# Ledger of designs, part 100: peptides against a protein of PDB entry 5EIB

Target 1, 366 residues: chain A of PDB entry 5EIB
Amino acid sequence: VDLEPGTMDSVRSGPFGQIFRPDNFVFGQSGAGNNWAKGHYTEGAELVDSVLDVVRKESESCDCLQGFQLTHSLGGGTGSGMGTLLISKIREEYPDRIMNTFSVMPSPKVSDTVVEPYNATLSVHQLVENTDETYCIDNEALYDICFRTLKLTTPTYGDLNHLVSATMSGVTTCLRFPGQLNADLRKLAVNMVPFPRLHFFMPGFAPLTSRGSQQYRALTVPELTQQMFDSKNMMAACDPRHGRYLTVAAIFRGRMSMKEVDEQMLNVQNKNSSYFVEWIPNNVKTAVCDIPPRGLKMSATFIGNSTAIQELFKRISEQFTAMFRRKAFLHWYTGEGMDEMEFTEAESNMNDLVSEYQQYQDATAD
Target 2, 366 residues: chain A of PDB entry 5EIB as posed
Amino acid sequence: VDLEPGTMDSVRSGPFGQIFRPDNFVFGQSGAGNNWAKGHYTEGAELVDSVLDVVRKESESCDCLQGFQLTHSLGGGTGSGMGTLLISKIREEYPDRIMNTFSVMPSPKVSDTVVEPYNATLSVHQLVENTDETYSIDNEALYDICFRTLKLTTPTYGDLNHLVSATMSGVTTCLRFPGQLNADLRKLAVNMVPFPRLHFFMPGFAPLTSRGSQQYRALTVPELTQQMFDSKNMMAACDPRHGRYLTVAAIFRGRMSMKEVDEQMLNVQNKNSSYFVEWIPNNVKTAVCDIPPRGLKMSATFIGNSTAIQELFKRISEQFTAMFRRKAFLHWYTGEGMDEMEFTEAESNMNDLVSEYQQYQDATAD

## One batch from the design tools (peptide; made by RFdiffusion4, then SolubleMPNN)

Design b2_p14_5_s3 (from b2_p14_5, 8 letters changed)
Fold by OpenDDE base, seed 5:
Structure b2_p14_5_s3 (fold): chain B 366 residues (1-366), chain A 14 residues (1-14)
Amino acid sequence: as target 1 above (366 residues)
Amino acid sequence: GPPGLFITLYDAPK
């Protein structure tokens, strides 16, 4: 789905264009212009019914629909505005189905779009209420991984998208291969989300290796386990050491010993015990899939529900507040039918979310 | 770039 027709033509003509049914291409005539309100209330609202018709048709073809997954950017107008509109509409129509998202967080290091803090804050407000699981993919973290870890001098959009794709492939492994932990979206939610509003995940991937060191790197279970819990491998720009894990899932891929995985997972938990809440028993889940990712012998994907994710929301909130106090570009949103109150409600809800994470970070077993 | 939105439906494994 896109509000710009040219993007859809590029996908259709691209290497993967034949994977999608022609009827499942829905596009508008006018872009959102990086404005959440255009995506949510005007241009996106005109297109949403056409998307919902496709969603209904595909849902009817499912034997046992588990839920929906949306992949979108929170910085742009289409991904943020229309994406959250679609989430809301799908949630209304399918309240018993799981809503999962891969939400790409904006970064000043990657984009020059000045209104990204508005789009992100307005989107997070919707995601808090209307999603069951949200993987936070932070463009700042992706940029830092590309630059510092992968040794890319000038990270491209393609380099960032490669990390996103690797992460998405990792976290969805259990959903795509039967007989694994979190084989369904609901089981994942039960394992990962102890409190309904605290459903924002910090993903991580291992191995992350520069092109120059790939040939010399041994891929072992201990190395994968260590890297997976390293703050430098997190796809969200927060330090897990500044918070506490509520829940963790680790997904290993490739031919490896389950015993070795369990031993290394126990070792890493013991080493990092101060960074876990003590009042949630058995809060680390491990899965092993024998099928390696393409081009690797083995990998590990991390899903963390950490109170450290509040650092990401604080960053967005600070940027939002600095713009909103000046009423910068506010007329671009209000002119599309938004009320200024929607901004204050979104800011308040995000600040409440931060406070909730902090509360559970400071909580002790009674 | 990629389309602004991708929606995936998850069905139960047969």
Scores: peptide ipSAE 0.214, ipTM 0.802, DockQ to the pose 0.809
Fold by OpenDDE base, seed 4:
Structure b2_p14_5_s3 (fold): chain B 366 residues (1-366), chain A 14 residues (1-14)
Amino acid sequence: as target 1 above (366 residues)
Amino acid sequence: GPPGLFITLYDAPK
């Protein structure tokens, strides 16, 4: 789905264009212009019914629909505004199905779009209420990984999208291969989400290696395990050491010893025990899939529900507040039918979410 | 570029 018609032609002409049904391409005539309000109330609202018709048709063709996955950017008007509108409408129509998202968080290091903090804050407000699971893919973290870890002098959108694709492939491994831990969306939610509002995940991927060092490094289970729990490998720009893990899932891919994986996972938990809550027993889940990712012998993907994710939301909130206190650019949103109160409500709800994470971070076993 | 939105439906594996 896109509000700009030109993007759809690029997908159709691409090497994978044939995997999509022609009728599942829904596009508008006018872009959202990086405005959440255009995506949510005007241009996106005109297109939403056409998307819902496709969703209904595809849902009826499923033998046993588990849920929905949305991939979107929270910085852009289409992904943020129309994406959250679709989530709300799908949630209303399918309240018993899991809503999963891959939500790309904006960063001023990656984009010069000034209003991205507004789009992100307004989107997070919707995601708190209307999703069951949200993978936070932070462009800040992706940029830093590309620059610092991958040694890319000038990270491109292509470089960032490669990390996004690797992460998405990793976290969906259990859903794509039968007989794995968290083989369905609901089981994943039950294992990962102890409190309904605290459903924002920090993904991580290993190996992350620069092109110059890839040739010399033998990938081992200990190295994957250590790198997967390293703050520098997190796809969200927060340090897990500044918070506590509520829940963790680790997904290993490739031919490896289950015994070695279990030993290394136990070792890393014991080493990092101070960074886990003590009141959630057995809060680390491990899965192994014998099928490696393309081009790698083995990989590990991390899913963390950590109170440290509040650092990401605080960053967005600070950027939002800096503009909103001056009413900068608000006329572009109010002109599309929004009220300033919606901005205040979104800011308040995101601050409440931060406070909730902090509460559980500070909670001790009685 | 890629479209701004992707929606995937998850069906139960047979």
Scores: peptide ipSAE 0.215, ipTM 0.803, DockQ to the pose 0.784
Fold by OpenDDE base, seed 3:
Structure b2_p14_5_s3 (fold): chain B 366 residues (1-366), chain A 14 residues (1-14)
Amino acid sequence: as target 1 above (366 residues)
Amino acid sequence: GPPGLFITLYDAPK
């Protein structure tokens, strides 16, 4: 789905264009212009019914619909504005289905779009209320991984998207292979979300190896385990050492010993015990899938629900506040039918979310 | 570029 026709033409002409049904290509005639309000109230709102018709048709073809997964950018007007509108409308129509998102957070290091803090804040407000699970993929963290870990001198959008794709493939592994832990979206939500509003995850993927060292790197369970818990491997721009894990899931892929996985997972929990809440029992879940990802002997995907994710929201909030105090670009949003009160409500809800994470970070066992 | 939005439906494995 896109508000720009040219984007969809590129997908149709691409190597995967033929795998999609022609009717599942929904696009507008006018772009959102990186404006959340255009995506949510005007241009996106005109297109939403057409998208919902496709969603309904595809849902009717499912034998047992578990839920929906949305992948979107919170910096762009289409992904942020229209994406959150779609989430709201799908939630209204399918209240008993899981809403899962891969939400790409904007970063000044990656994008020059000045209104990204508005788009992100307005989106987070919607995601808090209308999603069950949100994987926070921070463009800042992706850039830092590409530069520092992958040793890419000039990270491209393609390099960032490769990390996103690897992570998405990893976290969805259990959903695609029967008999695994978290084999459905609802079980994942039950295991990962102890408090309904605190459903924002930091993902991570291992192995992440520079091209120059790939041939020399052994892929071992200890190395995967160490890397997935490394703060430098988090795809959200927060340090897990500044918070506490509420819940963790680790998904291993490849032929490995379950015993070795359990031993290494126990060791990493014990080593990092200060970074876990002590009042949530059995808060680390581990799954092993015998089928490795393409081109790797083994991999591990990390899903962390950590109070440290408040750092991401604080960054966005600070940027938002700095713009909003100046009333910068507000007329672009209000001119599309938004009320200025919606900005203050979104800011307030995000600050409340930060406060909730801090509360549970500071909580002790009774 | 890529579409601004992707939606995936998850069906139960048969």
Scores: peptide ipSAE 0.212, ipTM 0.795, DockQ to the pose 0.782
Fold by OpenDDE base, seed 1:
Structure b2_p14_5_s3 (fold): chain B 366 residues (1-366), chain A 14 residues (1-14)
Amino acid sequence: as target 1 above (366 residues)
Amino acid sequence: GPPGLFITLYDAPK
């Protein structure tokens, strides 16, 4: 789905264009122009019914629909504005189904779009209320991984998107292969989300290796486990050492010993025990899939529900506040029928979310 | 670039 027709042509002409049904391509004539309000109230609102018709049709073809996964950017008007509108409408129509998102967080290091803090804040406000699970993929973290870990001198959107794709493939492994720990979306939510509003996940992927070092690195379970818990491998721009894990899931892929995986997962938990809450028992879940990802012998994907994720929201909030105090570009949003109060409500809800994470970070077992 | 939105439906594994 896109409000800009030219983006859809690129997907159709791409190597995977034939995988999608032609009827499942929905596009507008006018883009959102990086404006959340255009995506949510005007241009996106005109297109939303057409998207819902496709969603209904595909839902009817499912034998047992578990839920929905939406992938979007929170910096752009289509992904942020129309994406959150769709989430709201799908939630209204399918209240008993799981809403899962891969939400790409904007970064000044990657984009020059000045209104990204508005789009992100307005989107987070909707995601807090209308999603069951949100994977936070931070463009800042992706850029830093590409530059520092992968040793790319000039990271491209292609390099960032490669990391996103690897992560998405990793976290969805349990959903795609039967007999896994988190075999369904609801079970994943139950295991990962102890508190309904605290459903924002920090993903990570291993191995992350520079092209120059790939030839010399043996992939072992200990190395994957260590790298997966390394703060530098987190795809959200927060340091897990500044918070506590509420819950963790680790998804291993490839031929490996279950015993070795369990031993290494126990060892890493013990070494990092100060970074877990002590009052949630059995808060680390491990899955192993014998099928490796393409081009790798083995991998590990990390899903962390950490109170450190508040650093990401604080960054966005600070950028939002600095812009909103000046009323910078506000007329672009109000001109699309948006009320200024919605900005203050979104800011307040995001600050409340930060406060909730901090509360559970400071909580002790009584 | 990629389209602004992708929606995936998850069905129960057969």
Scores: peptide ipSAE 0.223, ipTM 0.804, DockQ to the pose 0.792

Design b2_p14_5_s4 (from b2_p14_5, 9 letters changed)
Fold by OpenDDE base, seed 4:
Structure b2_p14_5_s4 (fold): chain B 366 residues (1-366), chain A 14 residues (1-14)
Amino acid sequence: as target 1 above (366 residues)
Amino acid sequence: GPPGIFIEIYDAPK
């Protein structure tokens, strides 16, 4: 789905255009212009019914519908505004199905779009209420990984998208291969989400290696395990050491010993025991899939529900507040029929979410 | 580039 027709034409003409049904391409004539309100109330609202018709048709063709997964950017008007509108409408129509998202968080390091903090804050407000699981893919973290870890002097959007694709492939491994831990969306939610509002995940991927070092490093299970828990490998710009893990899932891919994986996972938990809550027993889940990712012998994907994710929301909130206090660019949103009160409500809800994470971070076993 | 929104619908694994 896109509000810009040119994007859809590029997908159709691309090497993967044939994997999509022609009728499942829904596009508008006018873009959202990086405005959440255009995506949510005007341009996106005109297109939403056409998308819902396709969603209904495809859902009816399922033998046993589990749920939905949406991938979108929170910085752009289409992904943020129209994306959250779609989530809300799908949630309303399918309240008993799982809503999963890959939500790409904006960063000033990646984009010069000044209104991205508005789009992100307004989107997070919707995601708190209308999703069951949200993978936070933070462009800040992706940029830092590309620059610091991958040694890319000038990270491109293509470099960031490669990390997004690797992460998405990793976290969906259990859904694509039968007999694995968290083989369905609901089981994943039950294992990962102890409290309904605290459903924002910090993903990570290993291996992350620079092109110059890839040829010389044999990937081992201990190295994958260590790198997967390294703060520098997190796809959200949060330091897990500043918070506590509520729940963790680790997904290993490739031919490896399950015994070795279990031993290394136990070792890393013991080394990092201070960074886990003590009141959730068995809060680390491990899966092993014998099928490696393309081009790698082995990989590990990390999914963390950590109270450290509040650092991401605080960053967005600070950027939001700096602009909103001055009422900068608000007329572009209010001109599309949006109320200024919705900004205040979104800010308040995000601050409440931060407070909730902090509360559970400070909670001790009685 | 990728579409602004991508939706996947998950059926039960057979």
Scores: peptide ipSAE 0.379, ipTM 0.862, DockQ to the pose 0.796
Fold by OpenDDE base, seed 1:
Structure b2_p14_5_s4 (fold): chain B 366 residues (1-366), chain A 14 residues (1-14)
Amino acid sequence: as target 1 above (366 residues)
Amino acid sequence: GPPGIFIEIYDAPK
């Protein structure tokens, strides 16, 4: 789905264009112009019913509908505004189904769009209320991984997207292969989300190797486990050492010993015990799939529900506040039918979320 | 670039 017709033409002409049914391409004419309000109230609102018709049709073809997964950017007007509108409408129509998102967080290092803090804050406000699970893919973190870990001199959008795709493939492994831990969206939510509002995940992927070192690195379970828990490998720009894990899931792929995986997962938990809450028992879940990802012998994907994720929201909030105090560009949003009060409500809800994470970070076992 | 929104619908694992 896109509000810009040219983007859809690119997808259709691309190597995967034939995988999608032609009728499942929904596109607008005018675009959102990086404005959340255009995506949510005007241009996106005109297109939303057409998207919902497709969603209904595909949902009816399911034998046992689990839920929905939406991938979108919170910096752009389409992904942020129309994306959150779609989430709201799907939630209204399917209240008993799981809503999962991969939400790409904006970064000043990657984008020159000045209004991204508004789009992100307005989106987070919707995601807090209308999603069951949200994977935070932070462009800040992706850029840093590409530059520092992958040793890319000038990270491209393609390099960032490669990390996103690898992460998405990793976290969805349990959903795609039967008999695994978290084999359905609901079970994942139950295991990962101890508190309904605290459903924002920090993903990570291993191995992450520079092209120059790939040939010499033996992939082992200990190395994957160590790298997966390394703060430098997190796809969200927060340091897990500044918070505590509420819950963790680790998804291993490839031919490996289950015993070795269990031993290494136990070892890493023990080494990092100070970074876990002590009052949630059995808060680390491990899955192993014998099918490796394409081009790798083995991989590990990390899903962390950490109170450190508040650093991401604080960053966005600070940027938002700096703009909003100056009333910068507000006329772009109010001109599309938004009230200034909605900005204040979104800011307040995000600050409340930060406070909730901090509360559980400071909580001790009674 | 990629489309602004992707929606996937998950059915029960067969």
Scores: peptide ipSAE 0.373, ipTM 0.859, DockQ to the pose 0.794
Fold by OpenDDE base, seed 3:
Structure b2_p14_5_s4 (fold): chain B 366 residues (1-366), chain A 14 residues (1-14)
Amino acid sequence: as target 1 above (366 residues)
Amino acid sequence: GPPGIFIEIYDAPK
């Protein structure tokens, strides 16, 4: 789905264009211009019914609908505004189904779009209320991984998108193979979300290796386990050492010993025990799939529900506040039918979320 | 580029 027709033409002409039904390509005539309000109230609102018709049709073809997964950017007007509109409308129509998102967080290091803090804040407000699970993919963290870990001198959007795709594939692996721990979206939510509003995850993927070191690096369970818990490997721009894990899931892929996986997972928990809450029992879940990803012997995907994620929201909030105090660019949003109160409500809800994470970070076992 | 929004619908594993 896109508000720009040229984007959809590129997908149709691409190598994967034939795997999609032509009727499942929904696009507008006018882009959102990086404006959440255009995506949510005007241009996106004109297109949303056409998207919902496709969603309904495909949902009716399911034998047992589990839920929905939406991938979008919170910096752009289409992904942020129209994306959250779609989430809201799908949630209204399918209230008993799981809503999962991969939400790409904007960063000034990657994008020059000045209004991204508005788009992100308005989107987070919607995600808090209308999603069951949100994987926070921070462009800043992706850039840092590409530069520092992958040794890419000039990371491209293609490089960032490759990391996103690897992570998404890793997370969804359990959903594709029956009999795994997190075989469905609802089980994942039950395991990962102890408090309904605290459903924002810090994802990670291993192995991440530079092209120059790929030939020399042995892929071992200990190395995967070490890397996926490394603060530098997190795809959200927060340090897990500044908070506590409420819950963790690790998804291993490839032929490996379950015993070795369990031993390494126990070791990493013991080593990092100060970074876990002690009052949530059995808060680390491990799954193993025997099928490796393409081109790798083994991989591990990390999902962390950490109170450190508040650092991401604080960053967005600070940027938002700096713009909003100046009333910068507000006329672009109000001109599309938004009320200024929607900004203050979104800011308040995000600050409440930060406070909730801090509360649980400071909580002790009774 | 990639579409601004991608939606996947999950059915029960076969």
Scores: peptide ipSAE 0.384, ipTM 0.864, DockQ to the pose 0.762
Fold by OpenDDE base, seed 5:
Structure b2_p14_5_s4 (fold): chain B 366 residues (1-366), chain A 14 residues (1-14)
Amino acid sequence: as target 1 above (366 residues)
Amino acid sequence: GPPGIFIEIYDAPK
């Protein structure tokens, strides 16, 4: 789905254009212009029914519908505004189904769009209420991984997207292969979300190896496990050491010993025990899929529900507040039918979320 | 670029 027709033409003509059903391409004639309100209330609102028709059709073709997964950017008007509109509308129509998202968080290091803090804050407000699970993919973290870990001098959008794709493939592994730990979206939610509002995850991926060191690095279960829990491998720009894990899932792919995986997972938990809450028993889940990802012998994908995720929301909130206090560009949103109260409500809800994470971070076992 | 929104619908695991 896109509000810009040129994007869809590029996808259709691209190497992957044949993977999608032609009828599942929905596009508008006018872009959102990086404005959440255009995506949510005007341009996106005109297109949303067409998307919902496709969603209904595909849902009816399911033998047993589990739920939905939406991938979007929170910086742009389409992904943020129309994306959250779609989430809301799908939630209204399918209230008993799981809503999962991969939400790409904006970063000043990657984009010069000044209104991204507004789009992100307004989106987070919707995601708190209308999603069951949200994977936070932070462009800040992706950039830092590309630059520091992958040793890319000038990270490209393609480099960032490669990380996103690898992560998405990793976290969805359990949903695609039978007999896995998190075989369905609901089971994943039960395992990962102890409190309904605290459903924002820090994903991570291993191996992350620079081109220059790929030849020298052995892919072993211990190395994957160590790298997966490394703060530098988190796809959200949060340090897990600044918070506590509520829940963790680790998804290994490739031919490896389950015994070795269990041993290494136990070792890493014991080593990092101070970074886990003690009052949630069995809060680390491990899955192994024998099918490796393309081009790798083995990989590990990390999903963390950590109170450290509040660092991401604080960053967005600070940027939002700095703009909103000045009423900077606010007329672009109010001109699309928004009220300033919606900005205040979104800011308040995000701050409440931060406070909730902090509360559980400070909680001790009775 | 890629579409601004990508939606996947999950059926029961086969």
Scores: peptide ipSAE 0.382, ipTM 0.862, DockQ to the pose 0.770

